# Peptides against a protein of PDB entry 7RZF: the designs that were tried, part 189

Target 1, 358 residues: chain A of PDB entry 7RZF
Amino acid sequence: PFQEEHLKQLYKIVPIKDIRNLYVTFPIPDLQKYYKSNPGHYLGHLIGHEGPGSLLSELKSKGWVNTLVGGQKEGARGFMFFIINVDLTEEGLLHVEDIILHMFQYIQKLRAEGPQEWVFQECKDLNAVAFRFKDKERPRGYTSKIAGILHYYPLEEVLTAEYLLEEFRPDLIEMVLDKLRPENVRVAIVSKSFEGKTDRTEEWYGTQYKQEAIPDEVIKKWQNADLNGKFKLPTKNEFIPTNFEILPLEKEATPYPALIKDTAMSKLWFKQDDKFFLPKACLNFEFFSPFAYVDPLHCNMAYLYLELLKDSLNEYAYAAELAGLSYDLQNTIYGMYLSVKGYNDKQPILLKKIIEKM
Target 2, 358 residues: chain A of PDB entry 7RZF as posed
Amino acid sequence: PFQEEHLKQLYKIVPIKDIRNLYVTFPIPDLQKYYKSNPGHYLGHLIGHEGPGSLLSELKSKGWVNTLVGGQKEGARGFMFFIINVDLTEEGLLHVEDIILHMFQYIQKLRAEGPQEWVFQELKDLNAVAFRFKDKERPRGYTSKIAGILHYYPLEEVLTAEYLLEEFRPDLIEMVLDKLRPENVRVAIVSKSFEGKTDRTEEWYGTQYKQEAIPDEVIKKWQNADLNGKFKLPTKNEFIPTNFEILPLEKEATPYPALIKDTAMSKLWFKQDDKFFLPKANLNFEFFSPFAYVDPLHSNMAYLYLELLKDSLNEYAYAAELAGLSYDLQNTIYGMYLSVKGYNDKQPILLKKIIEKM

## One batch from the design tools (peptide; made by RFdiffusion4, then SolubleMPNN)

Design b2_p20_3_s3 (from b2_p20_3, 12 letters changed)
Fold by OpenDDE base, seed 5:
Formats: sequence, structure tokens, C-alpha cells
Structure b2_p20_3_s3 (fold): chain B 358 residues (1-358), chain A 20 residues (1-20)
Amino acid sequence: as target 1 above (358 residues)
Amino acid sequence: SVSKERLEELNENLELILSL
């Protein structure tokens, strides 16, 4: 267990690579025994969320952060860490204290709202989808991963334990959330800007670093983090698939796309999957416009239109990605290309959202 | 994101930070 002397510390670390990262770490109890409720995953899902009203959305809007990861990591014997990691912009490197303030404002929002069973249910459903299709995707690293998991879970549950959420435990969520406090924080900033400003060298890798106590005034500032009205819980993820039915292979199934609709304004090709047998589809739309590239002005307008459309769809992008859906929008020399890929069940919902923004 | 894999890709620096 970390002693008080290891808490409220700031580490300034010189990387080998030209990277700017912030790590905000909290010692937490060992949560392994609570794998059926996985309160650390619940909190990581919310803190690491990328939708509207998320921590990342606000930090991006300020130009301070590019990416955010939230979650639990194994520590030494008998404890874990909860970690919030962000990729810092050059401007963000100057605003680390304010970035961490926003983290505590978001954590305070989670305390104010309390544990949400519907969020747990979404995590459960997402994990169930991931589990159901994991074996079919046969990732090359599957065997090595299982070997590591055998140390932590009963043999009978090793395949399921990482994915199977069974119990909503608001008490455990609150317990972990209570450890996410400024008095329990360890901060590390990784930047080449600390070169020549360090006083210690790590023995294993020769990494240069400086350790400093975080000033009590800064800790108090974070302890007094107000509710920021920009932070909101995510909305329900409408893209989570529930129907995994695979239609029977048609007797007339062609090895190549067949033209199934031919009109003056549209052609439709269809190919049934005869290889993978997954409840997934690829919808590809090519739009032809004589006006899209008639002159440089129209070309630039078409480009700007698509950039604005992509920006307007950002609110759905993360929720779709979590649910195993993706979309792509591109300018083509003849107009526009739209692709929707992933689980078939909720593709019509995503397609409707795209059309509503067009 | 909540990805363990993304936390692991940051692993060299993270292991260092956790060992300090």
C-alpha cells in the first residue's frame, strides 16, 4: 500500500520519444474479487467517455488534450491503480493544474449523480457483445492472454471473467469513487521540456525525472472542485446490437455482388456473406453529382460541407464505435462516398442519424 | 476510451510511473 509520503506527488519525466503525456493515478484496493461487478470498468467507461459532456470533450474544446484513457491497472500485491491518462497539446502542457481540476470536477459530477444502473447495463451489454464475437475473430494473441488471466480467475470462468458483468454494485462504485480524491493523487507529466531540469535517474531504464510535492494550495483547489455545468452523463447508447440473427445463405447466392436494383437514379448491388457468418454488414454509398467538381469553388464547397457534416456527427462517433459500428465519409471526384460498417442490427439507426445531419 | 490496451501501449512510461 502507498504510504502518505507517496501521495500528492508530482513527477516530471523526460521521455525518449517526443511525447507529451499526463498521468493522474490513484491507488485503489484490489478489485479482482469484484470482477462480476467491475466497478473500475464502470468508472473508466464514464471518465474515459468521448461523447458530448464528457471530460475529453471539454478538454478538447479548450485545446489542451487530444486523447484520454481512463481505467484500472494492476499494481503490486493487494492494490490497483485507477489511471486517467491524456495526450497533451503544447498548450495543455501549460495548463496541467487546470486539466486536473477538470478531472476532479467530472469526478464530482459522478458523485453528485450517483451510480446509474442503466450505465452498468450498457457496459454489461457491450461486454457480452465483445465476448460473443471474440472467439470468432480469433485474435493472434488470444492464447497468451488466457495464460495471464489463469492466475486471476477460476479456470471455468477464465474465458468469461473479463467480459461477464453480472452484478450491479453501487456500493463498490462509490467505494472506488471515494478513492479518486486529490489527497490520494500521484501525478506524472512526461515531456522533453523537462530535459536538463531533472535531479534523479531511474535505475532500470536510465529515465531522468524530478519528484516534487504538490503544493497544499493546489490540492485544496482540486478538493474544492465545483460542479462544472458543461459535464453531463452520456446519453443511452442506441447503437448497441441486440439482434444477432444470421440469415440463411440464399440458394442463388453469388460469389460477387449482384445487381438487385437498377433505376434511372440508383443502382444497388448485394452480396451475401458466404465466409464469415457474422451479423455484420457493409453499406457503401457512392453519390454522383455533376455539381460537386464542376469548378474549384464547388469543389471547395463540397469539401467544406463534408468537414462540417463530419463535425456534426462527432456526437455519435464514439457511441457507434463502442457498439462496433463505424462510418466513413469521403469526397470523390464524382461526389461523395459514405460507408457504414459493423453489426447489422443498429446500422439503420446510424444511417438515419447521418441522413438527418445531411 | 476505457481501453486497457491503450493504457498498455503507454506501458513503458506507465510502468516507470507506477514504480516510482
Scores: peptide ipSAE 0.184, ipTM 0.855, DockQ to the pose 0.421
Fold by OpenDDE base, seed 3:
Structure b2_p20_3_s3 (fold): chain B 358 residues (1-358), chain A 20 residues (1-20)
Amino acid sequence: as target 1 above (358 residues)
Amino acid sequence: SVSKERLEELNENLELILSL
């Protein structure tokens, strides 16, 4: 357990690689025994969310952060860490105090809203999907992890313990949130900009760093983090698949796409999966316009249109990705290409969202 | 995002940071 002397510390670290990262870390109790409720995963899901009203969305809007990861990591024996990691822009490196303020504003929003059972249910459902298809997608990665898991879980639960959420424990969520306070923070900034400004060398890797106490005034600013009205809980993820039925292979199934619809304005080809037997589909649409590349102006307009369309769809992109759906939009010499891939059950919902923005 | 995998992919620097 970190003593008070190890809290409220700022580490300025010189990386070998040209990276700019911020790590905001909180010592938390060992939550391994609570794997059935996994309160750290619940909080990671919300803090690490990328949708509208998320921490990342706001920090990206300011140009300070490119990516964000939130979650629990194992520590030494008897404690864990909750970590919020962000990839910093050059501008973000100048605004680290404000970035962390926004983190505490988001955490304060989570406290104000309280634990949400529907969010837990979504985490449960997402993990169930991941578990159900784990062996079908990545057989090699599973065996090496089992040995480590056997130390923590009953043999009967080893296969499922990492994925199956069973118990909604709002008390444990609140307990972890109570550890995510400025008084318990350890901050590390990783940047080459600290080269020649360090006074310590780490013994294991020879990493140069500087350790500083975070000023009490800064801690107090973070403690007084107001509710930022830009932060909102995510909306329900409508893309989570629930139907995993696989239709039987048709007797007339062709090894290549067959033309199943031919009209003056559209052609449709279909190929049934004869290899993978997954409840997944690939929908590919090519749109043809005689105006798309008629001249440089129209070409630029078509490009701009797709960029605007992609931007307008960003609100769904992350929720779709979490649910195992993806889309791609590209300009072609004839117009545009749209691809929707992943679990077939909710593809019509995503496709409808795309069409509504077109 | 939230993933153990991404936290594991978090740089060689993370173990350092946690050891400090």
Scores: peptide ipSAE 0.181, ipTM 0.854, DockQ to the pose 0.392
Fold by OpenDDE base, seed 1:
Structure b2_p20_3_s3 (fold): chain B 358 residues (1-358), chain A 20 residues (1-20)
Amino acid sequence: as target 1 above (358 residues)
Amino acid sequence: SVSKERLEELNENLELILSL
């Protein structure tokens, strides 16, 4: 366990690569025994969320952060870390104190709202989907991870333990959230801007770094983090699949796409899957416009239209991705291409959202 | 994101930070 002397520390680290990263880390108890409730995953889901009212959304809006990852990581000697990692912009590197303040404001919002059973249920459902299809989508990564998991879980539960959310434990969520305090923080900033400003060298990799105590005034600012009205819990994820039925192969199934609809305004091609037998579909739409690329003005307008359309869909993109749905929008020389891919069940919902924004 | 895999992929610097 980190003693008080190891807490409230700032590390300035010189990377080999030209990267700018912030790591905000909290020592937490070993949560392995709580795998059925996985309170660290619950908190990681919310803190790492990318939707409207999320921590990342606010930090991106300020131009300080590109990406955010939140979650638990195993530590040495029977403890874990909760980590919030962000990729910093050049401007964000100058606003690290404010970035961390926003992290604590979001954490304070989570305290104020309290544990939400519906959020736990979404995590459970997402994990159940991931488990159900793990073996079918990525066989190569499965065997090597099982060996590590065998050390932590009963043999009967090894296959399910990483995904088996069974118990909503608000008490454990609050317990972990209570460890996410400024007095327990370890901050690391990774940037080449610290070159020549370090006083220590790490023994294993020769990494140059400087260690500093975080000033008490800064800790107090973070401790007094108010509720920021921009932070909101995510909305319910409407894209989580619940129906995994695979339709029987039709007797008239063709090895290649068949033209099933031919009209003056549209052609529809269809091919049933005869190989993978997954409850997934690929919807591909090609839109043709004689005006899309007739001149430079129309080309620029078509480009701008797609950029605006993509921006308007950002609110759904993350929720869809979590649910195993994706979309793609591209300009073509004839107009526009739209693709919707992933689990079949909720594709119509995503497609409707896209069409409503078009 | 919440990806454990992304936290695991976090570069040599994270292991350093956790070892300090």
Scores: peptide ipSAE 0.186, ipTM 0.856, DockQ to the pose 0.353
Fold by OpenDDE base, seed 2:
Structure b2_p20_3_s3 (fold): chain B 358 residues (1-358), chain A 20 residues (1-20)
Amino acid sequence: as target 1 above (358 residues)
Amino acid sequence: SVSKERLEELNENLELILSL
């Protein structure tokens, strides 16, 4: 376990690659025994969320961060780390203390709201979906992963332990949240901007770094993180599939799309899957407008419209992605193209949301 | 995102950071 002397430290690290990363790490107890509740996954799901009111959404809005990852990592025996990693912009590198303040504001929001059983249920459902289809998509990756897991889980549970959330344990979520405090933080900033400003060299890789104690004033600033009203828990993910039924292949199934609807305003082609046998579908829509490209002004208006539409749909993009759904919108010379792909069960919901924004 | 895999890809720098 890290001694108190190893806490509240800032590491400035010179990378080999031109990268700008921030790592905010917290020593936590070994949570492996709690795999059925996986409180670290629950917290990682929320802290790493990308939807409206998320930590990432706010940090992106300020132009400080491009990407965010939150979660637990295994350490040595007897402890783990909870890690918040962000890819920093050039501007974000100047605002690291404020970025970390926002992290603690979000964590404080999680404390204030308390553990949510519905969020746990979503994590459970998402993991169940991932488990159900993982083996079908990448069989080779499964064997190497099992070998690693065998060291940590009983043989009987190895296949399921990573994915089966069974127990909602709010007490354990709160216990982990209590470890996510400024007094328990280790910060690492990775940037070439520290070149020539380091005083230590790491023994194994020769990585140049500087270690500094985080000033008590900064720690106090983070300890006094207020509830930022911009941070909200995510909304329920409406896109999580629950029906995985595969319809039987029709006897008259054609190897090519068949025209099943032909009207003055629409043509519809359909092809049943005869290859993958997954509860997935691809919906492709081409919209035709005689005005879309009649002149440069209309072309620019059509482009602007699509950009605004994409922006308005961004609130659903992450939730859809988590649920194994995706959409694409493109301008065409005749108008617009829309594609919706993924699990078929909730595609109508996503499609409806897209149409409502159109 | 929540990605064990992405945290694993960050492994070299992260192992370094965790070893410090």
Scores: peptide ipSAE 0.170, ipTM 0.849, DockQ to the pose 0.375

Design b2_p20_3_s4 (from b2_p20_3, 10 letters changed)
Fold by OpenDDE base, seed 4:
Parts: C-alpha cells; sequence; structure tokens
Structure b2_p20_3_s4 (fold): chain B 358 residues (1-358), chain A 20 residues (1-20)
C-alpha cells in the first residue's frame, strides 16, 4: 500500500519508444470481492467515454489529447489502482496540469450527478452482449487466462465473472469516487523530452526517471475544480441490441446475393447468412449521381459534403461502436457509398440517424 | 475505443509506473 509519502508525486519518465503519455493514478481499496457490482467498471465507462460532453471530447477539442482510457487495475494484495491514461499531443505535454484539472472537473461532475442505475444497466447489457458473442479464443491463451482468474473467482463463476454485472451498488461507486481526489494522486508523464533531465534509474527495467513532489498550490487548484459546464453525462445508448433472434434460413436461399427489388430508382440485393448464424447484418448502399465527378468543382463539393456528414455523425460513432455497430462513408466515382454493419436489431436506428444528417 | 496495440503499450508502461 502506498504511504502518504508516495502520494502527490510526479514522475517524469523517459520511454524507449517515441510516445507521450500521461498516467493519473489513484490508490483504491481492493474491489475484487465486489466483482458483481464492479464499481470501477462503471467509473471507467464514464471517465473513458468518448461521446459529446465527455472528458476526452473536451481534451480533444483543445488539441491536447488523442485517446483516453479509464479503469481499475489490480495492484498488490489488498489494494487496486484507478487509472486515467491519455495519449498526449505535443501541445498537451505543455498543459498537463490543465488536463488533470479537467479530469477532476469531470470527476466532480460525476459526484454532482450521483450514481445512475441506467448507466449500470447499459454496462451490464454491453457486457452480456460481449460475453454472448465472444470470439473463440486460442485454447492455450484461454486456459492460461482461466488458470489466472481461478485465484479470484469461484469455479462456477470463473467463465462469467468478468462479464456479468448483477448488483447496482451506488454506495461502492461513491466510495471509489471519494478516492479519486488530488490528495491521493500519482502522476506519471512519459516523454522523450525528459531525456537528460532525469536523476534516477528504475531497478527492473533500467528506465530513467525523475520524481518530484506536486506543489501544494497545484494540488489545491485541483481540489477546487469547479463544475465545468462543458461536461455532461452521456445520453442513453440507443444502439445497444436487445433482440438477438436469428431468422430461419429460407428454403430458396442462394449462395450469392439475389435481386429482390428492381425499380427505376433502386435495386436491392439480399443474401441471408448461411455460415455464421449471428444476429448481425451488413447493409451496403451505393448512391449514384450523374453530377458526381463531372468536374473538379463537383468532386470537391462531394468530398466536402462527406466530410461534413462524417463530422455531423461523430456524436453517434462511439455509442454505435460500443454497441457493436459501425458505419462507413466513402466517395465513389459514381457518387457515394454507405455501409452499416453489426448487430441487426438497432441498425435501423443508426441508419435513420445517418439519413437524417444527409 | 483504444486500439489493442495501445492497450498493450499501456499495460507495459503501467507495470513500470506502478513499480515506482
Amino acid sequence: as target 1 above (358 residues)
Amino acid sequence: MVSKERLKEMEENLDLILSL
């Protein structure tokens, strides 16, 4: 367990690779016994969210961060860590204090809103989907993984314990949030810019680093993190599948796509899945325009149109991805291509959103 | 979503950071 002397520390680390990373870590109690409620997963889901009003969205808008990961990590026996990791831009490396301030502003927003049962339910549903449709793992890797987790879970639950959420425990969520405070923070910045500026060497890997105490004024600044009005809880994920029914194979199922609709304005090809038997579909749309690529102006307009369309759809991208949906938009020499892939249940919702933005 | 490569790099660096 970290003693008080190990808290409020800044580590400047020289990487082997040319990377810029920030790790904001908090010691938390051992939550292993609470795997059925998994409060760390709840918080990781929100802190690591990529939608509008998220921490990442704000940090990206400032050009400081490319990616963000939030979650719990196992420590030594009797404690864990909650970690927020970001990939820093060159500009972000200059704004680490402000990035961490925004982290605490988001955490303060989570405290102000309190635990949300609907968010827990979404996490539960997403994990259930992930478990149900888990790809076949390589046997050797799978057995080694199971052998490792047998130390933590009852044998009867070992296969499901990582995925199944059963109990909404707002008290445990609040307990973990209470540990995500500036007084408990350990900060590590990983950058080659610290080369030649370090005074210590790590014993195991020979990594060069410098350790500094975070100034009390900076800690106080983070402690006084206000409610930033740009931060919002995510909206409900409308793309999470609930129906997994697989339609029976048609008697006249063709091995190739069959033309099932032919009109002056549209042709529809259909092929039923005869191989995978998953509640998934691939919708592919090719739009033809006689004005596509007629001249450089029209080409540029078509390009700009798709870029604007993609930008307008970005608000749905993360929620769709979490729910196992994806879309793709491409310019073609004949017009535009749209693809929607994933679980078929909520594809019509995503497709409607795309069409409404077109 | 973070790439699998990014997750792996994070895990490698995390062990180091947690050992400090």
Scores: peptide ipSAE 0.187, ipTM 0.828, DockQ to the pose 0.527
Fold by OpenDDE base, seed 5:
Structure b2_p20_3_s4 (fold): chain B 358 residues (1-358), chain A 20 residues (1-20)
Amino acid sequence: as target 1 above (358 residues)
Amino acid sequence: MVSKERLKEMEENLDLILSL
């Protein structure tokens, strides 16, 4: 376990590759025994959320961060780490203190709102879907993985333990949140900009680094993180599938798409899945406009329209992705192409959202 | 979505950071 002397430390690390990363780490108790509630996954889901009002959305809006990952990592015996990792822009490298302030503002928002059972339920449902439709792993790799996991989980649960959430434990969520404080922080900044500014070398990999104590003034600034009104809990994910019924193969099912609707304004082809038998569908729409490619002006207008449409749909993109839905929008020489793919149950909801923005 | 390569790089750096 980290001693108090290892807390409130800043590490400036020189990478081999040209990368800019920030790691904000917190020592937490060993949560392995609580795998059925997995409070670290709950917090990682919220802190790592990419929707409107998320930590990432705000940090992206500032131009400081490209990506964010939050979650628990195994440590030495008897403790774990909660880690927030971000990919820094060049500008973000200059604003590390402010980035970390925003992290603590978001954590403070989570404390103020308290644990949400509906968020836990969404995590549970998402994990259940992921487990149910998990791709077949190579037997050798899978066996080796399971053998490793057997040290941590009962034999009866070893296959499900990584995926199935069973118990909502708000007390454990609050306990972990109470460890996510500035007084417990370890910060690492990875950047080539520290080349020639380091005074230590790591023994195993020869990595050059500098260790500094974080000033008490900075710690106090983070301790006094206010509620930033830009941070909001995510809305309920409307795209999580609940119906996994596979319709029986029709007797007249064709091995190729059949024309099932033919009108002056539309043609519809349909092919039932006869191979995979998954509760998934692919919806493909080709829109034809005689004006889309008439001249360079119309072509540019059609391009701009599609870019604006994509931007307007960004609020749904992450929630759809989490739920195993995706969409694609492309300009074509004839007009526009729309594709919606994934679990069929909530595709109509996503399609409706797309149409409402068109 | 973070690329698998980036995730691996993050994990390698994380192990280093946790060893410091």
Scores: peptide ipSAE 0.181, ipTM 0.826, DockQ to the pose 0.498; fails the geometry check
Fold by OpenDDE base, seed 1:
Structure b2_p20_3_s4 (fold): chain B 358 residues (1-358), chain A 20 residues (1-20)
Amino acid sequence: as target 1 above (358 residues)
Amino acid sequence: MVSKERLKEMEENLDLILSL
């Protein structure tokens, strides 16, 4: 474990690439033995959430951050790290202290709400889906990975251990949250703006950096992080599939899409999957309007309409993505194209949400 | 969702940061 002297440190690092990243890291106990409850995954799911009321949503709204990742990472023997990483904008680079304040405000919100069993259940369900439908990894990579994890898991569980959530342990979630404090923080800022302002060189890679103690005033500011009313727990993910039934191939199944409905206003083609046998579907809609591209004004209006529609759907985009659903909206010369793809079980729910916003 | 490339870059930088 890092000694107290290694905590509350700020590292200013010069990258080779033109990148701006912030890493907020917390030493945590080794959680490997708690793989069945995986409290770090629970916290990573919430801290890394991209939906309304998330940390990322607030930081994006300020123009400070593009992307956010939260989670645990393995350390040396006997400890791990919990890491919050963000991609900084140029403006965000000037507001690092405030970004970290918002991180602690979100963490404080998680403390105030306490561990939620329903969130754990969603993580469990998502992991079960991911495990069940895991793409075939390259055998060499997979065997090497399995060989590595055999040191941590019983042989009987090694194939499932990364995905297996079995035990809701609110005590362990609270224990990890208790480590996510300003007094336990290590901050690294990666930016070319520190070029010529460093005084140390890393021994292995020759990376130039500066190490500074974080001022006690800044630590206190973060310790006094209040509840920010903009931060909310995510809503339940309505898109998580629960039915994985594969319908039998119809006797009349054609190798190509068959026209199953033909009306003055619509044509419908259907093709049953005869190759992959997955509980997935692709719904594709082409909307035709004689006005969509009749002139530049109508073209621009159709474009603006689609951008507004996309914006209005952002609240569902992340939840759908987590659940293995995606949608695409495009302008076409004839009108609009909509595609909904992924697990078929909850596609009607996503489609309904899209149509309600149209 | 962060691109796989971005995740890798983040991981590489993280290993550096953790070595400091």
Scores: peptide ipSAE 0.163, ipTM 0.818, DockQ to the pose 0.523
Fold by OpenDDE base, seed 3:
Structure b2_p20_3_s4 (fold): chain B 358 residues (1-358), chain A 20 residues (1-20)
Amino acid sequence: as target 1 above (358 residues)
Amino acid sequence: MVSKERLKEMEENLDLILSL
C-alpha cells in the first residue's frame, strides 16, 4: 500500500508516442471480494459517463479533454486503484489543475446525491446483456483468462463473476468515494512537452519522468471543491433492452428483402434474419427530396441540417451506445440516409427520438 | 467509444504509471 509520502505526488512523464494524457489515481482497498456488488464499476460508470451533465461533457465544453475513462484497476496484492484517465487537448495541458478540480466537483456531486439503486440496476442489466451476447473468445486466451481468475472466484461463479452483479452495496460505494479525495491523489501527466525537463528515468522501460509534490495550496483548492451546478447524474437509460425474444423464421422467408409495403410516398422492404438468430435489427431509411441537391445552396443547407440534427441527437448517442444501439445519418445525392442498428427491443424509442428532432 | 488500440495504449501507460 502507498504510504502517505507516496500520495499528493505529480509525475510528469515523457511518452514515446505523441500523446497527451492525464491520469488521476487513488489507492483503494482490495475490492475483489466484493465482485458481486462491484462498487468500482458503479463509480466508473458514473465518472466515465459521456451524457449531458457528465464530467466529460463539461471538460469537452471547455476544450480541455477529448475522452475520459474511469474505473478500478488491480494493483499489487491487497490494494487496487481507482483511475480517472483523460486525453488532453493542447489547451487542457495548460489547465490540469482545473481539470482535476472539476473531477473533485463531480465526485462531490456523487457524494451529495448518494448511491442510487436504479444506477446499480442499469449497470446490472447492461452487464447481463453483455454477458448473454458475448462473442466467442479464442479458446487459448479464454482458458488462460479463466485460469487467472480462478484464484479470485468460486469455480461455479468463475464464468459469470466478471459480468453478473447481484448485490447493491451503497456502503461500499460510499467507502470507495471516501477514498477519492485530494489527500489520496496521485497525478500523472503524459506529454512530450516534458522532454528535457525530467530528472529521473524509470528502471523497467527507461521512461523519463519528473516527480514533484503537489503544493498544499492546490490540494486545499481541490478539497474545497464546491458543487458545480453543471454536473448532474445521468437520466435513466431508456434504451436498455429487456425483451430478447427471437421470432420464428417465417415459412415464406426469402433470402432477399421482400417488398411488404408499397405506397405513393413509401416502399418498405423486409428480410428476416435466417443466419444469426439474434434479437437485433437493422433499420435503413432513405429519404428522397427533389430539393436536396438541386443547387449548391440547397446542398449546403441539407448538409448543415444534417449536422444540426446530429448535434441535437448527441444527448441520446451515448445512452444508445451503452445499450447496444447505434444510428447513422448521412447526406445522399437524393436526400438523406438514416440507419438504426442493434437490439430490436428499444429501436422504436430511438427512432422516435430521431424523428422528433427532424 | 475509445478505440481498442487506444485502450491498449492506455493500459500500457497505466502499468508504467502504477509502477512509479
Scores: peptide ipSAE 0.196, ipTM 0.837, DockQ to the pose 0.508

